# Designs tried in a protein design run: peptides against a protein of PDB entry 4N78. Part 316

Target 1, 186 residues: chain A of PDB entry 4N78
Amino acid sequence: HFQVICRLLGYQGIAVVMEELLKVVKSLLQGTILQYVKTLMEVMPKICRLPRHEYGSPGILEFFHHQLKDIVEYAELKTVCFQNLREVGNAILFCLLIEQSLSLEEVCDLLHAAPFQNILPRVHVKEGERLDAKMKRLESKYAPLHLVPLIERLGTPQQIAIAREGDLLTKERLCCGLSMFEVILT
Target 2, 155 residues: chain B of PDB entry 4N78
Amino acid sequence: MAELQMLLEEEIPGGRRALFDSYTNLERVADYCENNYIQSADKQRALEETKAYTTQSLASVAYLINTLANNVLQMLDIQASQLRRMESSINHISQTVDIHKEKVARREIGILTTNKNTSRTHKIIAPANLERPVRYIRKPIDYTILDDIGHGVKW

## One batch from the design tools (peptide; made by RFdiffusion4, then SolubleMPNN)

Design b2_p30_1_s2
Fold by OpenDDE base, seed 4:
Structure b2_p30_1_s2 (fold): chain B 186 residues (1-186), chain C 155 residues (1-155), chain A 30 residues (1-30)
Amino acid sequence: as target 1 above (186 residues)
Amino acid sequence: as target 2 above (155 residues)
Amino acid sequence: MAAELEERRREEERKVEEALEILARLMKLQ
């Protein structure tokens, strides 16, 4: 599904969706979630000392459960605050999955363009074969497919410009060094 | 432009009119030859004259057809060349627009991106210098990671 | 009489064919 979404939306559509999701997340965080957090901070016990370790884990848990009983029983926390947190979580997950799917599409595009851009995959060398000789043979095989040099030789100045721009756009992909997800986390 | 216009407005219509006129003239020549043959005391001479007129008429029609055909072919060649130029221009504009749209889209999404700090994503470093074959180490994309996402697991 | 007419017809057909060949050659030279 995410691959299809990436293909349908393209960079522009993805950007729009991501921007809107960021707005929604920001609204949820700065609005409802912040209000609940403030309320929770107000009702938080002023003095919550760590019980002695001698009470063991169950005793410590029961102590904190008793101290936080009013917070745990706060019905709106479960219904509204946790729902908003789920929505934020879903938005983050969506962004992650979109970025991953986009990265796959970009890698596929790079791989498909590679023969035309003089980007040759590393050939597995069997024992006894020189990597350099195989690479040179592969380069010679695909040399006629090099689009930019071909157009530079045979094309008009306008065609050359378009070919260079197209080549650059094909090579420069987000997966090469950019992350959307890191921005979302900031 | 002027040549195509001349072909369309003058040469081809003129050639068509000439063929039509030739048809009318051929009918007159036929009538003349028939009457001349009937009225002539020397049937052999009348027949030879008819043959001469027939040959001349045929040659004239053949010339007119050939001229018209050549003009039509020339017209079509010019039009085909114009269409090819127009197609090339349209394609160039289309490509320019597409590149522009892509650049805009990339700028928009680029605003939502930061540089990856984590070394794990194989930077496809396009070699700055064309000279050294950039050894692309293809890590196999494990597509299986995505296979579990979004497929309704029929249990 | 019929044979003579048929021979003349054949001779005329040959002349027409020769004329057509000449015309075809002339059209190739232009």
Scores: peptide ipSAE 0.006, ipTM 0.676, DockQ to the pose 0.012
Fold by OpenDDE base, seed 5:
Structure b2_p30_1_s2 (fold): chain B 186 residues (1-186), chain C 155 residues (1-155), chain A 30 residues (1-30)
Amino acid sequence: as target 1 above (186 residues)
Amino acid sequence: as target 2 above (155 residues)
Amino acid sequence: MAAELEERRREEERKVEEALEILARLMKLQ
């Protein structure tokens, strides 16, 4: 699903969706969640001493449950605050999955374009073969596929300009060094 | 442009007029041949003359048709070439617009990105002293110890 | 434009047919 979304929206659509999600998340965090957190901080026991270890894990849990009983029983916390936190969590996950899917699509695009851009993979060298000789043979084999040099030789000045711009756009991808998810987390 | 204009305005209309004129001339030739055959004492000679005129007329019409057809084909080829040039121009504009849109889109999404911090994952230096996992001995929880702490309603 | 070209083609074909009929009449005199 996320791959299809990435293909349908493209960079423009993804940007718009991400901007709107950031607005929603910001609104949730600075509005409702902040207000509940402030309220929770006010009602939080100011002095919560660690119970004696002698009470064991269940006794310690029951102690904390009793100290936090008023907070746990606060119905709006479960219905509103936790729901908003779930929405924020879903938004974060959505952004992560979109970025991952976009990165996969970009990598695929780069791999498909590579033979046309003189980007050749490292070939496996068998024992006794020189890497340089094998790479030169590979370069010679794919030389006719190099789009920009081909158009520079055969095309009009306008076609050459378009080919160069297209080549640049094909090479420049977000997956090469940029992260959207890191921006969302900051 | 000049060649296409000449074909459209002069050659093709001229060829059509020539065919029309040839039709009227053929009718006159037919009338002549018919009358000549009826009036001639030597019908065999008149027939041979008619045959000669028929052959000449067919050759003339065939030539006019061929010339006109070639001019029409040439006109169509020129027009097809013009359409291909227009298509190429439109495609060029379309590609330019698409590249521009893509650049704008990339700038917009770029604002939402930061450089990937390849934080060198600090080698998790395994702590030298692997504290032996203290075997969690599950001591049975004696819940009776809690009986005195809770304001539970003594039923 | 295509329709006009087709109409012109039909008109030319008609003229050719008429010319052929005249020639056929001449040949029947043989």
Scores: peptide ipSAE 0.007, ipTM 0.677, DockQ to the pose 0.010
Fold by OpenDDE base, seed 3:
Structure b2_p30_1_s2 (fold): chain B 186 residues (1-186), chain C 155 residues (1-155), chain A 30 residues (1-30)
Amino acid sequence: as target 1 above (186 residues)
Amino acid sequence: as target 2 above (155 residues)
Amino acid sequence: MAAELEERRREEERKVEEALEILARLMKLQ
């Protein structure tokens, strides 16, 4: 689904969605969540000491339940605050999955374009073969597919300009060095 | 442009008129030949004359048709060439617009990006022994390994 | 002999007429 979304929206659509999600997340964090957190901090026991391990797991649980009784009984915490946190979590997850999906699409595009851009994979060399000779053979084999040089030789000035720009746009992808998710986390 | 205009306004209409005129002339020639044959004492001579006129008339009409056809073909070729040029121009504009849109889109998304901290990925020192690329044997992913991890319905 | 010559002549005349009709039709189609 995320791959389809990436293909459908493209860079622009993804950008818009991400921006809106960031706004929503910011609004949730700075608004409702912050307010609830402040309230919770006020109601939080100032001194919550770890009970002795000798009370066992049930006794420790009961101790904390008693200490947090007022918080647990706060109905709005469950209905509103946790829901907002879920929404934030979903937004973060969405952004992550979109970025991953986009990166995959970009990598695929790069791989598909590579033969036309003189980007050749490192070829495995068998024993006795020279890597350089094999790479040179590969380069010579794919040389006719190099789009920009081909258009520079055969095309109009306008075609050359478009080809160069297209080549640049094809080479430059977010996956090469950019992360959206890191921005979302900051 | 001038050539196409000349073809459309002068040559093709002129050729059509010439063919129509030729039709009327051929009718006159036919009438003449018929009358000449009937009235002539020398029927053989009249026949030869008719043959000559017929041959000449056929040649003239063939020439007119050929000329007109060639002019029409030339007109169509010019028009086709013009259409191809227009198509090329439209394509160039379209590509330019697409490139521009892509650049804008990339700028927009770029604002939402930061440089990947290429942490010093420890040079994965490729083990000196490049393991022979094990032919990727598609081992079927045994999804049964996941059967015990989730509350999923074992079908 | 004369009748055969006249028949050949009529056949040639018919061929000429047919050719003229074809030409006339070609002119109308343009």
Scores: peptide ipSAE 0.013, ipTM 0.673, DockQ to the pose 0.011; fails the geometry check
Fold by OpenDDE base, seed 2:
Structure b2_p30_1_s2 (fold): chain B 186 residues (1-186), chain C 155 residues (1-155), chain A 30 residues (1-30)
Amino acid sequence: as target 1 above (186 residues)
Amino acid sequence: as target 2 above (155 residues)
Amino acid sequence: MAAELEERRREEERKVEEALEILARLMKLQ
């Protein structure tokens, strides 16, 4: 699903969605969540001693449940605060998954374009073969596929300009060095 | 442009008029040949003359048709070439617009990006004093402590 | 009389066809 979304929205659509999500997250954090956190801090027990381990996990849980009873019974905490936190969490996850999906699409595009852009993978060399000789043979084999040089030779000045710009746009991808998710976390 | 205009305004209309005139002339020639054949004492000569006129007339019409056809074909070729040039121009504009849109989109998304932090793996500096490996004495975990916890079936 | 007229007609048609072929050849040479 995320891959399809990435394909449909493109860079512009993704940017718009991400911006709007950031606005929503900011609104939730600075608004309702902040207010509830402040309230929770006020009602939090000032002294909460760790119960003895001898009470076991159930006893410890009951102790904390009793100490936090007023907080747990606060209906708005569950219905509003936790819901808002879920929404924030979902937004973060959405952004992460979109970035990952976009990165996959970009990598695929780069791989598909590579033969046409003189980007050749390192070939495995058998024992006794020279890597350089094998690479040169590979380069010569794919040389006729190099789009920009082909257009430079046969095309009009306008076509050459477009081809060069297209080549540049194909090479420059976010996955090469940029992260959206890090911006979302800041 | 001048050639196309000449074809459209002069050559093709002129050729059509010439064909029309040829038609009217052919009718006159036919009438002449008929009358000449009827009135001539030498029917054989009149027939040969009619053949000559017929051949000449057919040749003339064929020439006019061929000329007109060639002019029409030439006109169409010029128009086709013009259309191809227009198409090329439109395609160029379209591609330029698409590239521009893509650049804008990339700028927009770029604002929402930061450089990937290459985690400099801090070289784990081995502490200078290797703490003597405390001989791990495996104390057997006494699981019997858990025997009273839960609804486990005491066999 | 009718047969002679038909034969003359056929001969004339043949001559016209030959003339048209010659014209066609001449037009290809130009």
Scores: peptide ipSAE 0.012, ipTM 0.679, DockQ to the pose 0.010

Design b2_p30_1_s4
Fold by OpenDDE base, seed 2:
Structure b2_p30_1_s4 (fold): chain B 186 residues (1-186), chain C 155 residues (1-155), chain A 30 residues (1-30)
Amino acid sequence: as target 1 above (186 residues)
Amino acid sequence: as target 2 above (155 residues)
Amino acid sequence: EEARRRAELERQQAQVDEALAILSRLMKLS
């Protein structure tokens, strides 16, 4: 699903969605969530001692339920604050999954373009074969597919310029060194 | 442009008029040949004259048709070449616009990105003094303590 | 001999008619 979304939206659509999500998250964090957190900090017990381990897990749970009773009974926390936190969480997850899906799509594009851009994979060398000789054979095999040199030889100046720009845009991808998710976390 | 204009405005219309005039002239020649054959005492000579006029008329019409056809073909070739040039120009503009749109889109998404911090693997310097592993005496977890907790089916 | 002369005249007339038919067709194509 996320792959389809990435293909449909493209870079521009993804950028717009991410910007809007960031605005929503910022609004939720600086608005409702911040207000609830401040209120919760005010009503939070100042002294909460760890109960003795002798009370066991049920006793410890009951102790914390009692200490936090006023917070748990605050209906607006469950309906509004936790919902907003879920929305923030979903937005973060959405951004992560979009970035991952976009990275996969970009890698696929790079792999598909590689034979046309003189990008050769490292070849496994069998025993007795020289790596250099094998790479040279591979280069010679794919040399006729190199698009930019071909257009530079046969094309008009305008076609050459477009081919070079297209080649550059094909090579430059976000997955090569950029992260959107790190920006979202900051 | 001048050649195409000459073909469209002068050569092709002129060729069509020439064919039309040829039609009128050929009708007169046919009438002449028919009358000459009927009135001539020497039918063989009249026949040879008719053959000569027929050959000349065929050659003339063939020449006019060939000239007109070649002019039309030349016109079509020039127009086809113009269309190809226009197509090339449109394609160039389209590609330029697409590249520009892509650059704008990449700039927009780029603003939302930061450089991936390659976490420099900090060499975890193992502390020199291996604290003696405190012999973890595994006390067997007596799970029977949980037997009273839950609505489990008593077999 | 007269029959041969008539047959030859008929052949010549047929050739003239064919030539005229060709001319007529050429006129229709123009």
Scores: peptide ipSAE 0.018, ipTM 0.656, DockQ to the pose 0.008; fails the geometry check
Fold by OpenDDE base, seed 5:
Structure b2_p30_1_s4 (fold): chain B 186 residues (1-186), chain C 155 residues (1-155), chain A 30 residues (1-30)
Amino acid sequence: as target 1 above (186 residues)
Amino acid sequence: as target 2 above (155 residues)
Amino acid sequence: EEARRRAELERQQAQVDEALAILSRLMKLS
């Protein structure tokens, strides 16, 4: 699903969606969640000491349950605050998955474009073969597919300009060094 | 353009008129030959003259048709060439617009990006300059991301 | 060869035009 979304929206659509999601997340964090957190901080026990181990795990749990009873019983926390946190979490996950999907699509695009851009994979060399000779053969094999040099030789100045720009846009992808998710976490 | 205009306005219409006039003239020649044959005491001579006129007339018509046909073909070739040039121009504009749109889109998404931290350390480094269009740092393309996807050739 | 053919056809056309002119003159006298 996320791959389809990435293909459908493209860079512009993804940017718009991500920007709006960030706004929503910001609104949730600075608004409702912040208010609830402040309230929770006010009702939080100022001193919560670890009970004696002699009470055992059940007794310790009961102790903390009693100390946090007012917080646990706060109905709005469960219904509103946790829901908002879930929404934030979903938004974060959405952004992560979109970025991952986009990265995959970009890598695929790069791989598909590579033969046309003089980007050759490192070939596995069998024992006894020289890497240089194999690479040279590969270069020679794909040399006719190099689009920009071909257009530079045969094309009009306008076509050459477009080809160069297209080549640049094809080579420059977000997956090469940029992350959206890091911005979202910040 | 001048050649096309000349073909459209002068040569082709002129050729059509010439062909029409030729038809009229041929009819007159035919009438003359018929009358001459009827009135001539030497019918054999009249017949030979008629044959000569017929051959000449056919040759002239053939020439006129050929000339007209060639002019029409030339006109069509010029028009086809013009259409190809227009198509090329439209395609160029379209590609330019698409590239521009893509650049705009990339700028927009670029605002939402930061440099990937290569450091394994969990420190979320705040992007230093959020406002500056993140220059695409050409890092080596890591194709290993696709190693687990599909029937890819294990290199 | 095509140029030669054109030239020959043009000569033939000129001959036909001359013949037609003569015929037209004869018809007017008629």
Scores: peptide ipSAE 0.014, ipTM 0.644, DockQ to the pose 0.010
Fold by OpenDDE base, seed 3:
Formats: sequence, structure tokens, C-alpha cells
Structure b2_p30_1_s4 (fold): chain B 186 residues (1-186), chain C 155 residues (1-155), chain A 30 residues (1-30)
Amino acid sequence: as target 1 above (186 residues)
Amino acid sequence: as target 2 above (155 residues)
Amino acid sequence: EEARRRAELERQQAQVDEALAILSRLMKLS
């Protein structure tokens, strides 16, 4: 689904969605969540010491339940605060998954474009074969597919310009060194 | 453009008129040949003359048809060439616009990105023994393992 | 009578062939 979304939205659509999500997240964090957190901090027991281990797990649980009774009974915490936190969490996950999906698409695009851009993978050399000789053969094999040189030779100046720009745009992908998710986490 | 205009306005209409006129002339020639054959004491000469006129008339009509056809073909070729040039221009504009839109889109998404900190991950000490390239047997990734993870629609 | 009709048809065909040859030459010169 995320891959389809990435394909459908493209860079522009993804950017818009991400920006709006960031706004929503910011609004939730600075607004409702912050207010609830402040309220919770006020209601939190000032001194919550670890009960003695001799009380056992049930006794410890009962102790904490009693200490947090006011918080647990706060109905708005479950209905509003936790929902907002879920929304924030979902937004973060959405951003992560979109970025991952986009990165995959970009990698695929790079791989598909590679033969046309003189980007050749390192060929596995069998024992006894010279890597250089195989690479030269591979280069020679794919040389006719190099788009920019081909257009530079056969194309109009306008076509050459477009080809160069297209080549650059093809090479310059986010997956090569950029992360959106790191920005979202910040 | 001047050539196309000349073809459309002068040569093709002129050729059509000439062909129409030739039809009228052929009828006159036919009438003449018929009358000449009937009235002539020397029927052999009249027949030869009729043959000559017939051949000439056929040649003339063929020439007119050929000329007209060639002019029409030339007109179509010029028009096709013009359309191809227009198509090329439109494609160029379209590509330019698409590239521009892509650049804008990339700038917009770019502001939402930061450089990946290539954390100097620990020098993956290349194991000294280059493990023999395990023939990557493409084990089909069984994606069914993920079927139980999340609310995915079981197909 | 049939032989005469055949001969006349052959003459007509020869004339048509000659006319076609002339037309073909004219088309090649254009």
C-alpha cells in the first residue's frame, strides 16, 4: 500500500502529506498532549518509592495501582490523551513507511537507469579471470546504451540539455544521502 | 510554408481544373474521331489518326493525374512534417515543464530531509576469508511470514 | 470470324500495353 501511495503521490504529494502530518503532530504535541502531561505531572505522586520486594508482584501492583488511582480514574486520559498519542504514533509510522517505500522506489529507479548512465555493477570474477577485462567487456557491451553521450552525438541542443537534466535528476535521489525520518524525529 | 500554400491554393486546384478540362476535351476529341472515321474515304488513315489522338489523350490524362497525385502527396508530406515538428516542440515543452515540476517537488521534499549521518559504523572488518560468494540462491522470500503481522487483508 | 476477333483483341491488347509502357516511362521521368 505504501509503495502504491508513493507512486501515486510522487515527491510533491509526499512532501505535502508529510508537511501536513508534521503540522498535525506539532499541534497535538504542543496542545492537548502537553496539557494532559502537565496535568498528569501535577497529579503524580511526589514521592513514589519502590515498595519492598517482600510484598510480591501482586502487592507491588496493588501499591502502584493505589498510587496511580487518580490517574487511572481520569477518564479523559484514555479517551483523549491516548487517542492523540495514537495519532502521533500513527503519523510517525506513516512517515517512516513512506520514506522506506520511497527509498525502495528510488533504488529501483537507480538500478533501472544504471545501464543507461554508465553505472555498472562490479561483476563477480571467477578464479583466473581478470576483473579489469570483464569490466571492460561489460562497459563495451553497454556503451551503446549510454543515453547522454548518445544524445550528445545525435540530438539537438535542446534534447542534450533535457537529457543532461534528466540524467542529473535520475542520479540525485533522496536515498543516496537524505533522510526525512530523521527530520521528523527531531 | 510558402510551398504548402502554393500547393493548396494553386497547384492542386489547378491540377483538378486541368483534369476536368481534359475530360471535356477528351469528349471533343472522341466526337471528332468518330466523325472523321465516318466521313473519311480512307478509313485506315482515320483509324491511325484516332489511335494517335487516343494515345496522346491517354498520355495527357495520365500526366495530369500523376502530377496531381504527386502534388497531393507532397502536400501531405509537408503537412506530416509540420505536424512532426509541432509534436517535437510540444514534447520539448512538456518535458521542460515536467523537469521543472520535478525540480520544484524535489526542493519541497528536500526541505523535509537531512543528510544521513553516515555514522562511521565500525569498520566491518572484512573477514579475512572472503567467504566464497555463496551463490545467492534466490530463495523466494516467503512474504506469508508477514501475513500474521498487522491487519493486512488476507488475499 | 473467331480468329478475326482474337486477332483484333490481341491488337487491342498490344496497343494498351504500348500505352502503358509510355505511361510508365513518363512516370519514371517525373
Scores: peptide ipSAE 0.013, ipTM 0.652, DockQ to the pose 0.012
Fold by OpenDDE base, seed 1:
Structure b2_p30_1_s4 (fold): chain B 186 residues (1-186), chain C 155 residues (1-155), chain A 30 residues (1-30)
Amino acid sequence: as target 1 above (186 residues)
Amino acid sequence: as target 2 above (155 residues)
Amino acid sequence: EEARRRAELERQQAQVDEALAILSRLMKLS
């Protein structure tokens, strides 16, 4: 599903969606969540000491339930605050999955473009074969596919300009060193 | 442009008119040949003359058709070339617009990206000062405070 | 001999008439 979304939206659509999600997340964090956190901090017991181990697990649990009774009984916390936190979590996950899907699409595009951009795969050298000879053979095989040099030789000045710009845009992909998700976490 | 206009406005219409005129002329020639054959005392001469006119007429019509056909073909070739040029221009504009849109999109999404920090494993510099475990002085938790909450089985 | 000559002339005339008919038809189609 995320792959399809990435294909449909493209870079522009993804950017718009991410920007809107960031606004929503910011609004939730700075608004409702912040208010609840402040309230929780006020209701938090000032001194919460660890109970003696002698009370066992049930006694310790009861102790913490008692200390946190006011927090647990805060009905609005369960209904509103936790829902907002879920929304934030979902937004983060959405951003992560979109970035991953976009990266896969970009890698595929780069791989498809590689023969046309004079990007040769690393050839596995079998025993006894010279790497240089194989690479030269591969280069010769794909030389006619080099788009920019071909257009520079045969094309109009306008076509050459478009080809160069297209080549640059094809090479410059986000997956080559950029992260959207890191910005979102930031 | 001038050549196409000449073909459309002068050569092709002129060729069509020439064919029409030739039709009228051929009808006259046919009538002449028929009448000449009937009236002539020397029917053999009249027949030979008719053959000559027929051959000439066929040659003329063939020439006119060929000329007109070639002009039409030339017209179509010029029009095809014009369409190809228009297509090329449209494609160029379309590609330019697409590249521009892509650049805008790249800028927009680029604002939302940062360089992947190869997290150099920050050597967790163990804080040199091992804070001496502050001896947890277990202050005895007065559990008497909990005596009122638990249904303690009064044995 | 005269009858043969007449027959040959009639054949030649028929060929010319056919050729003229073809020309006339071609002109009508143009």
Scores: peptide ipSAE 0.018, ipTM 0.654, DockQ to the pose 0.008

